# Designs tried in a protein design run: peptides against a protein of PDB entry 3JWR. Part 76

Target 1, 323 residues: chain A of PDB entry 3JWR
Amino acid sequence: TRELQSLAAAVVPSAQTLKITDFSFSDFELSDLETALCTIRMFTDLNLVQNFQMKHEVLCRWILSVKKNYRKNVAYHNWRHAFNTAQCMFAALKAGKIQNKLTDLEILALLIAALSHDLDHRGVNNSYIQRSEHPLAQLYCHSIMEHHHFDQCLMILNSPGNQILSGLSIEEYKTTLKIIKQAILATDLALYIKRRGEFFELIRKNQFNLEDPHQKELFLAMLMTACDLSAITKPWPIQQRIAELVATEFFDQGDRERKELNIEPTDLMNREKKNKIPSMQVGFIDAICLQLYEALTHVSEDCFPLLDGCRKNRQKWQALAEQ
Target 2, 298 residues: chain A of PDB entry 3JWR as posed
Amino acid sequence: TRELQSLAAAVVPSAQTLKITDFSFSDFELSDLETALCTIRMFTDLNLVQNFQMKHEVLCRWILSVKKNYRKNVAYHNWRHAFNTAQCMFAALKAGKIQNKLTDLEILALLIAALSHDLDHRGVNNSYIQRSEHPLAQLYCHSIMEHHHFDQCLMILNSPGNQILSGLSIEEYKTTLKIIKQAILATDLALYIKRRGEFFELIRKNQFNLEDPHQKELFLAMLMTACDLSAITKPWPIQQRIAELVATEFWEQGDQVGFIDFVCTQLYEALTHVSEDCFPLLDGCRKNRQKWQALAEQ

## One batch from the design tools (peptide; aimed at target 1 L189)

Design b2_p24_6_s4 (made by RFdiffusion4, then SolubleMPNN; from b2_p24_6, 10 letters changed)
Fold by OpenDDE base, seed 3:
Structure b2_p24_6_s4 (fold): chain B 323 residues (1-323), chain A 24 residues (1-24)
Amino acid sequence: as target 1 above (323 residues)
Amino acid sequence: SEKEHEEYEEAVEALEKALKEFGD
């Protein structure tokens, strides 16, 4: 395609030029081509292209395939969300120095997972899929959408001309897919709620050890969630804009719940309660976000900008909630 | 498994509770 030719022929700017190492990064001013260039830079600067012998054209095609398999009519859970998740992962690995704590296969898996974690997202949560009796709800008992996202990820990875993992051994390939699956599934916030207590307790007791395979897996899950939710850490103007996208998608779901399921949506999904957004954001930060970024900062102090951003945005949302 | 399903439903309930506490 013309897009592939343009991408494959383009000079990829440095991570410094692209600012993709910054936790404060914004994609708002970037074209789709520029987001793809950023993604190439992430793979390159993490040594994934070299270490796993990725062909440049194959990587370009894969990136474009991933981007294509996000829906354009979904307000938040689109390519830009996946791209921002991956950028936060890259920043956490580089600026946050988490790269030094992980294997190359784990890094590869996390980056692929971050880009792929919401593939073919429909703008509705698992609860909606279940209640609507969608065919996917018959295939999976829990984490319905996350299983679907992984299936889409696997489909793309196995598609002709998209096989970025073809340079891996059979064992490396199996390991990578296992980690990708675990990482994508970890983006189900229900699973985060289930597992976070163990992580926080290990941190609190100073017993956290990444050399333990179970704790490593737990950390990768927490890191995925931290990147997935990283919009809450962004500079206030960016945070506000992203919060509007999230609210738009949630309200669209709520409207569908009323129309299609004849149910009253929760406050989070209720367009009529948009004035509660500031207080809901404060609650979300307190219940879900703060402890995670605190714990992540304890694992790597260089991740502090995520925590600091989250705290600053909490203050901003609180000030709006008091008006 | 049935146990895994029950544990997941408990996690969903916990998440929903956490998210509802934001609106009050």
Scores: peptide ipSAE 0.442, ipTM 0.886, DockQ to the pose 0.799
OpenDDE base, seeds 1, 2, 4, 5: peptide ipSAE 0.428, 0.434, 0.440, 0.434; ipTM 0.882, 0.884, 0.885, 0.884

Design b2_p24_7 (made by RFdiffusion4)
Pose (drawn by RFdiffusion4):
Structure b2_p24_7 (pose): chain A 298 residues (1-255, 281-323), chain P 24 residues (1-24)
Amino acid sequence: as target 2 above (298 residues)
Amino acid sequence: MEEELEELEAKLTEEAFEFGSHYS
């Protein structure tokens, strides 16, 4: 609770000061308090704070709540992952210039979603919890973990003093939640695969167009995956270290080049055709693919 | 495009795919 006191009274530095406008950004050196501050700057500079009558007191309690609902003992899928995704999401809308391409309801939803897309992640994949007959698998059908991440995000938004959405008309609130659900579910790698082919063609055929309501919400799912694993587009020293965490968490459950080819370069290329200013992601991606390939050959 | 994706998927082992899924 003191953590709220100290946070709800500190000055939120500028985005330039925080270097959160950068696709090459890193959190390694930030404190916990600093990361929450960056998040406030994110909401603020996306005009989400003013256009939705958010009280500084409430947004702070909510952000802190999401922070405390990521598991500390979990290697990679902890708070800093949700944070590094939201920052990538933020950098995409700003420097990658996408904010000018979508509504305020959509921007708010993407940010809330990117922050909570892995809540309570217990360091294990959908494949494992299904094969081990975890009760969560009995409860949810497909996209089990992602359904849970959402069940959590919603539980927190309905918490007292956390209704950062309290300022929305009922119609607004109703459809925002619909988009948030879609966003969080889209971070299921299975859906990314079972849907990307359709999107890669609209791009390939120079037919892709945002105005189309459906073509848009598909892209919104592709954007979520793009930020969810933006870590692979980081400078080598960073990608080196964050790959170390994904490494441990996987080996804990067990108790790169093929993946980048299969999952990533394909996607970031498409994102740049949609927005050229998003190319740094594609550049950093193949740049790391270069270093991992060299290492694979020892 | 679909053929290219299938070729890329064929290049992955199950272990490599499961390892990489932790990025998401």

Design b2_p24_7_s1 (made by RFdiffusion4, then SolubleMPNN; from b2_p24_7, 8 letters changed)
Fold by OpenDDE base, seed 2:
Structure b2_p24_7_s1 (fold): chain B 323 residues (1-323), chain A 24 residues (1-24)
Amino acid sequence: as target 1 above (323 residues)
Amino acid sequence: LEEEFEALRAKLTEEQFEFGSFWF
């Protein structure tokens, strides 16, 4: 396609020029082409292109295929969300120095997973899919959408001209797919809530050890969630704008719940209760986010900007909740 | 860190856990 030719021929700017190592990064002013260029730079600077012998054209095609398989009519769970998740992963790996703690296969899997974790998202949560008796709810008992996202990821990776993993051995390929699947499934917040206690306890007891395969898997899951939620850590103007996108998508679901299911939506998805957003954001930060970024900062102190950003945004939301 | 975690755990209610599960 013309888009592929343009991307493949473009000079890829440095990570410094693109500011993709910054935890404060914003994609708002970037074109779709620039987001693809940023993504190429992430793969290159993580040594993934070199170590796994990726062909430039194949990588470009894969990136464009991933981007194309996000829906444009979804307010939040779109390509820009996946791109920002991947950018946070890149920043955590580079600026947060987590790269030094992981294997190249783990890094490869995490970056692919971050970009792919919400593929074909429909702008509704697992609860809606289940209650609407959607065909996907017949395939999976839990983490319905995350299983679908992985299936879409696998489809793209196996599509002609998109096989960025063709340089891997069969064992490396199997390992990579396993980690990708686990990482995508980890973005289900229900699973995060179920598993986070074990991670926090290991940190608290100073028993956390990345040489343990189970603890490694647990850490990768927590890191994926930390990147997925990273909008909460952004500078306040960015945080507010993203919160509006989230609210828009949730209100659209709530409107559908009323119309299609004859269900009264929860406060979070109720357009009539938009004035509760500040207090709900405080509750979300306290219940979900703070402990995660504290624990992540304990694993790597260079991740502190995520924790600091989260704390600052909590204060901002609290001030709005008090008005 | 331990004191911060304990302080946060003490604030977490079952309702807050339920609420958190609806964000995704």
Scores: peptide ipSAE 0.065, ipTM 0.645, DockQ to the pose 0.226
OpenDDE base, seeds 1, 3, 4, 5: peptide ipSAE 0.055, 0.057, 0.057, 0.053; ipTM 0.654, 0.655, 0.653, 0.675; seed 1 fails the geometry check

Design b2_p24_7_s2 (made by RFdiffusion4, then SolubleMPNN; from b2_p24_7 with L5F E9R A16E H22F Y23W S24F)
Fold by OpenDDE base, seed 4:
Structure b2_p24_7_s2 (fold): chain B 323 residues (1-323), chain A 24 residues (1-24)
Amino acid sequence: as target 1 above (323 residues)
Amino acid sequence: MEEEFEELRAKLTEEEFEFGSFWF
């Protein structure tokens, strides 16, 4: 395609020029082409292109295939969300120095997972999928969308001309797919809530050890969640804009719940409760985010900007909730 | 670190926990 030709022929700027190592990164001013160029740079600077012998054209095609399999009519859970999740992963790996704690296969899997974790997202949560009796709800009992996202990821990875994993051995391929699956499934907040207590307790007791395979898996799951939620850590102007996109999508779901399911939406998804957004954001930060970024910062102190950003945004939301 | 975690845990209500489960 013309898009592929343009991407494949383009000079890829440095990570410094693209600012993709910054935890404060924003994609708002970037074109779709520039987001794809950023993604190429992430793969290159993580040594994934070299170590796994990726052909440039194949990587370009894969990136474009991932991008096109995000819905453009979804306010938040679109390509830009996935791209920002991947950028946060890249920043955590590089600036946060987590790269030194992981294998190349784990890094490869995490980056693919971050880009793919919401493929074909419909702008509705698992609860809506279940209650609407959507066909996907017949395939999976829990983490319905995350299983679908992984299925889409696998489909793309195996599609002709998109096989960025073709340079891997059979065992490396199996390992990578296992980690991708676990990482995508970890973005179900229900699973995060279920598992986070173990992680926090290991940190609290100073018993956390990445040499333990179970603890490694747990860490990768927590890291995925930390990147997925990273909008809450962004500089306040960016955080506000992203929160508006999230609210738009949630209100669209709430409107559909009322219209299609005859259900009164929760305050989170109720357009009439827009004035509660600040207090709900404070509650979300306290309930879900703070401990995660504290624990992540304990594993790597260079991830502190995520925690600091989260704390600052809590203060901003609290101030708005008091008005 | 331990004190910070315990303080955060003490602030969590059952409602906030349930609410958090619906975010995604």
Scores: peptide ipSAE 0.049, ipTM 0.628, DockQ to the pose 0.202
OpenDDE base, seeds 1, 2, 3, 5: peptide ipSAE 0.044, 0.045, 0.042, 0.045; ipTM 0.692, 0.678, 0.709, 0.662; seed 1 fails the geometry check

Design b2_p24_7_s3 (made by RFdiffusion4, then SolubleMPNN; from b2_p24_7, 10 letters changed)
Fold by OpenDDE base, seed 4:
Structure b2_p24_7_s3 (fold): chain B 323 residues (1-323), chain A 24 residues (1-24)
Amino acid sequence: as target 1 above (323 residues)
Amino acid sequence: MEEEMRRLAAALTKEQFEFGSFWF
């Protein structure tokens, strides 16, 4: 395609020029081409292109295929969300110094997972999928969308001309797919809530050890969640704008719940309760986000900007909730 | 005190989270 030709021929700017190592990064002013260029830079600067012998054209095609399989009519859970998740992963690996704690296969898997974790997202949560008796709800009992996202990821990875993993051995390929699956499934906040207690307890007791395979898996899951939620850590103007996109998508779901299911939506998805957004954001930060970024900062102090951003945004949302 | 506040916040938002209604 013309898009592939343009991407493959383009000069890829440095990570410094693209500012993709910054935890404060915003994609708002970037074109789709620039987001793809940023993605190429992430793979390159993590040594993934070199270590796994990726052909440039194949990587370009894969990125464009991933981007194409996000829905453009979804307000938040689109390519830009996945791209920002991957950028946060890149920043955590580079600026947050997590790269040196992980294997190249783990890094490869996390970056692929971050870009792929919401593939074909429909702008509705698992609860809506279940209640609407959607065909996907017949395939999976829990984490319905995350299973679907992984299936889409696997389909793309195996598609002709998109095989970025062709340089891996059979063992490396199996390991990578296992980690990708676990990482995508970890973006289900219900699973995060179930597992986070173990992680926080290991940190609290100073017993956390990345050489333990189970603890490694747990850490990768927590890191994925931290990157997926990273909008809450962004500078306030960016956080506000992203929160508006999230609210738009949730209100669209709530409107559909009323119309299609005859269900009164939760406050979070109720357009009539938009004035509750600030207080709900405070509650979300306190219940979900703060301990995660504290624990992540304990694993690597260079991740502190995520925690600091989260705390600052809590204060901003609290001030709005008091008005 | 900070942990207690988080537990209280989690308890207050429990109903929202039990049904998979998260902001992100």
Scores: peptide ipSAE 0.045, ipTM 0.704, DockQ to the pose 0.318
OpenDDE base, seeds 1, 2, 3, 5: peptide ipSAE 0.039, 0.044, 0.041, 0.038; ipTM 0.699, 0.711, 0.709, 0.704; seed 5 fails the geometry check

Design b2_p24_7_s4 (made by RFdiffusion4, then SolubleMPNN; from b2_p24_7, 8 letters changed)
Fold by OpenDDE base, seed 4:
Structure b2_p24_7_s4 (fold): chain B 323 residues (1-323), chain A 24 residues (1-24)
Amino acid sequence: as target 1 above (323 residues)
Amino acid sequence: LEKEFEELRAQLTEEQFEFGSFYF
């Protein structure tokens, strides 16, 4: 395609030029082409292109295929969300120095998972899919969308000309797919809520050890969640704008719940309760985000900008909630 | 490890599942 030709022929700027190592990164000013160039740079600077012998054209095609399989009519859970999740992963690996704690296969899997974790998202949550009796709800009882996202990820990885994993051995391929699946499924926040206590307790007791396979897997899950939620850590102007996108998508769901399911939406999904957004954001930060970024910062102190950003945004949202 | 994930999901309460499903 013309898009593929343009991407494959383009000079890829440095990570410094693209600012993709910054935790404060924003994609708002970037074109779709520039987001793809950033993605190439992430793979290159993580040594994934070299170590796994990726052909440039194949990587370009894969990136464009992933981007194409996000819906443009979804306000938040689109390519830009996946791209920002991957950028946060890249920043955590590089600036946060987590790269030094992981294998190349784990890094490869996490980057693919971050880019793929919301593939074909419909702009509605698992609860809506279940209650609407969507065909996907017949295939999966829990983590309905996350299973679908992984299925889409696997489909793309196996598509002709998109096989970025073709340079891996059979064992490396199996390991990578296992980690990708675990990472995507770990973005189910219900699973995070269940598992995070174990992670926090290991940290609190100073018993956390990445050499333990179970603890490694647990850490990768927590890291995925930390990147997925990373909008809450962004500088206030960016955070506020992303929160508006989230609210738009949630209100669209609430409108559909009222119209299609004849139910009153929860406050989070209720357009009429827009004035509660600040207090709900404070509640979300306190219930879900703060302890995660505290624990992540304990694993790597260089991840502190995520925690600091989260704390600053809590103060901003609290100030708005008090007005 | 995947089996552990599926077991963890199966053990979620309805309330935990509902709460988690609001954000994803």
Scores: peptide ipSAE 0.086, ipTM 0.695, DockQ to the pose 0.089
OpenDDE base, seeds 1, 2, 3, 5: peptide ipSAE 0.066, 0.075, 0.068, 0.069; ipTM 0.702, 0.718, 0.700, 0.685

Design b2_p24_8 (made by RFdiffusion4)
Pose (drawn by RFdiffusion4):
Structure b2_p24_8 (pose): chain A 298 residues (1-255, 281-323), chain P 24 residues (1-24)
Amino acid sequence: as target 2 above (298 residues)
Amino acid sequence: SEEEKQKSFLDSMFEEYTEEAYAT
């Protein structure tokens, strides 16, 4: 509660000061309070704060709530993951120049989604919770964890003093939630795989076009995956360390080159054909693929 | 037998990791 007091009264530094415009950004050295501040700057500089009548008091409580609903004991899938994803999402809209390509309702949804796409993640994959017969698997059909992440995001938005959406017309609120649901579900790697082929061709055939309502929402799913694992596009020292966490969390459940080839370079290449200013992601990606390949050969 | 079990387990872990490293 004091954490709210101190936060709701601190000056939010500029985006330039926070270096959150950068695809090469890192959070290792930021405090907790600082990361919440960057998030406020994100909402502010995306005009989300003014265009949706958000009160500083409410947005702060909500951001703090999401922060406290990520598990601390979880290795990689903690708050800093949701944060590093939203920043990548933010950097994509700004420096990668995509904001000029989509509506205010879509931008708001993507940001809220990127922040809560893994809420309450208990450090285990959909495969495990299904094979261990976790009650969550009994409750949800497909994309079990991602359905849960959303159930949480919504629970928080309906919480008192957290309705950062309270300023929306009912129609706006109604469709924003629809897009948020789609965004969070799209972070299921299975859906990314079962859908990317369709998107990779519209790109390959120089046919892809945003104006098409359907081609757009497909891309929105591809964008979510692009930020969800943007960590792979980081400078080597960072990718080295964050790979250490993904490493521990996986080995805890058990108790890189093939993946980048199978999952990543394919995707970031497509994103750059859609937006050239997004190439730093592709560059940083194959750059790390280079260093992992060299290590794989010892 | 125990060694075969350990090997099969590790192969499964390595395959799963390659498919789902950052999507855990």

Design b2_p24_8_s1 (made by RFdiffusion4, then SolubleMPNN; from b2_p24_8, 17 letters changed)
Fold by OpenDDE base, seed 1:
Structure b2_p24_8_s1 (fold): chain B 323 residues (1-323), chain A 24 residues (1-24)
Amino acid sequence: as target 1 above (323 residues)
Amino acid sequence: EEEEEREERLRKLREEAERRFYSL
């Protein structure tokens, strides 16, 4: 395609020029081509292209295939969300120095998972999929959409000309796919809530050990959630704009719940409850976000900008809730 | 724990997260 030719021939700017190492990064001013260039730079600067012998054209095709399999008519859970999740992963690995704590296969898997974790998202949550009796709800009992996202990821990875993992041994391939699956499934917030207590307790007791395979898996899951929710850490103007995109998507679901399912939506998805957004954001930060970024900062102090951003946005949302 | 009990627990956690916490 013309898009592939343009991407494959383009000079890829440095990570410094693209600012993709910054936790404060925003994609709002970037074209789709520039987001693809940023993605190439992430793979390159993490040494994944060299270490796993990726062909440039294959990587370009894969990136474009991933981007193509996000829906454009979805307000938030689109390519830009996946791209921002991957950028936060990249920043956490580089600026947050988490790269030094992980294997190359784990890094490869996390980056692929971050880009792929919401593939073919429909702008509705698992509860809607269940209540609408969607065919996907019959295939999967748990984490319905996350299993679907992984299936889409696997389909793309095995598609002709998209096989970025072809340079791996059979054992490396199996390991990578296992980690990708676990990482995508970890973006189900229900699984985060279930598992986070173990992680926080290990941190509190100073018993956290990344050499333990179970604790490693737990950490990768927490890191995925931290990147997926990273919009809450962004500078306030960026945070507000992303919150508007999320609210738009949630209100669209709420409108569909009224019309298609004949149910009253929750306050979070109710357009008439827009005035509750600030207080709900404070509650979300307190219940879900703060302790995660505190624990992550304990594992690596260089991740502090995520925690600091989250705290600052809590203050901003609290001030709006008091008006 | 039976798989069905685990399934129900995960369902409840998901519903709680989506209703109360799942924003952004």
Scores: peptide ipSAE 0.030, ipTM 0.595, DockQ to the pose 0.088
OpenDDE base, seeds 2, 3, 4, 5: peptide ipSAE 0.009, 0.024, 0.029, 0.029; ipTM 0.369, 0.500, 0.457, 0.498

Design b2_p24_8_s2 (made by RFdiffusion4, then SolubleMPNN; from b2_p24_8, 21 letters changed)
Fold by OpenDDE base, seed 3:
Formats: structure tokens, C-alpha cells, sequence
Structure b2_p24_8_s2 (fold): chain B 323 residues (1-323), chain A 24 residues (1-24)
């Protein structure tokens, strides 16, 4: 395609020029081509292209295929969300120095997972899928959408001309797919809530050890969630704009819940409760985000900008909730 | 007592917010 030709022929700017090492990064001013260039830079600077012998054209095609399999009519859970999740992962690996704590296969899996974790997202949550009796709800009992996202990821990875993992051994391939699956499934906030207590307790007791395979898996899950939720850490103007996209998508779901399911939506998804957004954001930060970024900062102090951003945004949302 | 009551209230609010957001 013309897009593939343009991407494959383009000079890829440095990570410094693209600012993709910054936790404060915003994609708002970037074209789709520039987001793809950023993604190539992430793979390159993590040594994934070299270490796993990725063909440049195959990587370009894969990135464009992933981007194409996000829906354009979804307000938040689109390519830009996946791209920002991957950028936060890259920043956490580089600027946050987490790269030094992980294997190349784990890094490869996390980056693929971050880009793929919401593939074909429909702008509705697992609860809606279940209550609407959608065909996907018959395939999976839990983490319905995350299983679907992984299936889409696997489909793309195996598609002709998109096989970025073709340079891996059979064992490396199996290991990578296992980690990708675990990482995508970990983006289910229900699983995060279930597992986070173990992680926080290990940190609190100073018993956290990445050499333990179970604790490694737990850490990768927490890191995925930290990147997935990283919008909450962004500079305030960016945070507000992303919160509007999230609210738009949630209100669209709530409108569908009323119309299609004849149910009253929760306050979070209720357009009539727009005035509660600031207080709900404070609640979300306190319930879900703060402890995660605190724990992540304990694993790597260089991740502090995520925690600091989250704290600053909490204060901003609290001030709006008091008005 | 007041500090313990506040802590319980904050925990209850956290649990409520968890229930609101875990389905996202």
C-alpha cells in the first residue's frame, strides 16, 4: 500500500526527537504516520529489531496492521490509546530503567502486548458484552474482551507479511506468546484488583524479587496496568482531554445500556451525571492508580514521574470537585 | 477513634470506587 511504502521508506527520527522517552509525552499533534515511526523507534531502541532479526518491511506492515485493527469510531479505546500505552511502556523501560530488569523476550512481549491489548475494542466493557449476550460472551466466561484482543493479536502475528516473530526459535516463540497472552489478560482491571494486593504486600515487606518466576509474572501484569492507565499521570491539559475521550466512550455505552438493555447506567457511564466526573476521577485515582504507581516507583525510582503526575492530577480533580 | 473512623470511611470509598471502575 502507499502507506506501507511511505512508512518503510521514511527516515525514523531519534527517540529524543520524537520525545518517546518522556513520561509527559502526548500524541495529539502526531499524524498516524508519525505514530508508526515512533513505534518503529521503540522496537529499534529496545534492540528488538536486531536481536530477533525483524525485517523492516515486515515490522512496518505489522504496525500498520495493528493500527488498522483498531476501530476509528471508538472514542478512547482506539489506536491512539494502544500507542500511548506502548509509549508509556517504552518510557518505563528506558527512562524508568525497567529494561535492565527484564529479558529481551519479556520486553518484546510487553511491547507487542501494549500495542495489541485492545485490538478490535468495541467501546464497551466486559459487563456490557456479557449482559448483551454477545457471541464473545459464549466463548469466554471471564476477561471476555481481553481474550478477544489476544485472539486478534495472534491473528495479526500469523498473517502473511506480518510475522515479526519469524526470527524466533520455537521455544522463544512459545514463551513470547505466553507472556503476550498474560500481559493482555492483565489489562482486565478485575484481574488487576484481584492480584495487586500480593504485589503491594511484597513491596511493603521488602520481599519483592524479580528472580522469582511468579513475582516476575506479577510484575509484568502490574507494569501493563500502569502503562494502560498512564493517561492519569499526564500533564493536566493532556489528562483533561483524555478524560473527555473516556467520558465520551462511557456515555456512549450508557446510552446503549438504556436503549438496548433497558437498564439505568452507573454514574460513570451516565451522561446526566457529567458533573460527577471530577469526584469520580479522584475516586479512581485513590482506588486504582496511586498505590500502583507508588509500588512501581519502589521497584524503580526513575518511574517517579508517573506517581508525581498522578498525585498532581488528583489535586486538580479534587479542586474541580469542590467547585 | 476519629482517625480510625476516617480510615474506615476512606477504605469504604476506595472499595466503592473499585466496584465502579473494575468493570472498565
Amino acid sequence: as target 1 above (323 residues)
Amino acid sequence: DAAAALARRLEALRRQAEREFYSL
Scores: peptide ipSAE 0.038, ipTM 0.626, DockQ to the pose 0.117
OpenDDE base, seeds 1, 2, 4, 5: peptide ipSAE 0.033, 0.018, 0.025, 0.028; ipTM 0.552, 0.461, 0.543, 0.519

Design b2_p24_8_s3 (made by RFdiffusion4, then SolubleMPNN; from b2_p24_8, 21 letters changed)
Fold by OpenDDE base, seed 3:
Structure b2_p24_8_s3 (fold): chain B 323 residues (1-323), chain A 24 residues (1-24)
Amino acid sequence: as target 1 above (323 residues)
Amino acid sequence: DAAAALAARLAELRRLAEREFYSL
């Protein structure tokens, strides 16, 4: 395609030029092509292209295929969300110095997972899928959409001309897919809530050890969530704009819940309760975000900008809630 | 006791988040 030719021939700017190492990064000003260039830079600077012998054209095609398999009519859970999740992962690995704590296969898996974790997202949550008796709800009992996202990820990875993992041994390939699956499934916030207590307790007791395979898996899950939720850490103007996208998508679901399921939506998804957004954001930060970024900062102090951003946005949302 | 009040609020918010923010 013309898009592939343009991407494959383009000079990829440095990570510094693209600012993709910054936790404060915003994609709002970037074209789709520029987001793809940023993604190439992430793979390159993490040594994934070199270490796993990725062909440049195959990587370009894969990126464009992933981008294409996000829906354009979804307000938030689209390519830009996946791209921002991956950028936060890259920043956490580089600026947050987590790269040195992980294997190359783990890094590869996390980056692929971050880009792929919401593939073919429909702008509705697992509860809606279940209540609507969607065919996907018959295939999976838990983490319905995350299983679907992984299936889409696997489909793309195995598609002709998209096989970025072809340079891996069979064992490396199996390991990578296992980690990708675990990482995508970990983005189910219900699973995060279930598992986070163990992580926080290990940190609190100073017993956290990344050499333990179980704790490694737990950390990768927490890191995925930290990147997935990273919009809450962004500079206030960026945070506000993303919160509007999230609210738009949630209200669209609420409208569908009312129309299609004949149920009253929750406050979070109720367009009529727009005035509760600031207080709900404070609640979300307190209940979900703060402890995660605190714990992540304990693993690596260089991740502090995520925690600081979250705290600052809490203050901003609280001020709006008091208005 | 501000710490206890915060802990209780966090616990309540966790319960609410478990219900409301599983959608995120």
Scores: peptide ipSAE 0.036, ipTM 0.666, DockQ to the pose 0.104
OpenDDE base, seeds 1, 2, 4, 5: peptide ipSAE 0.017, 0.008, 0.030, 0.031; ipTM 0.476, 0.386, 0.591, 0.613

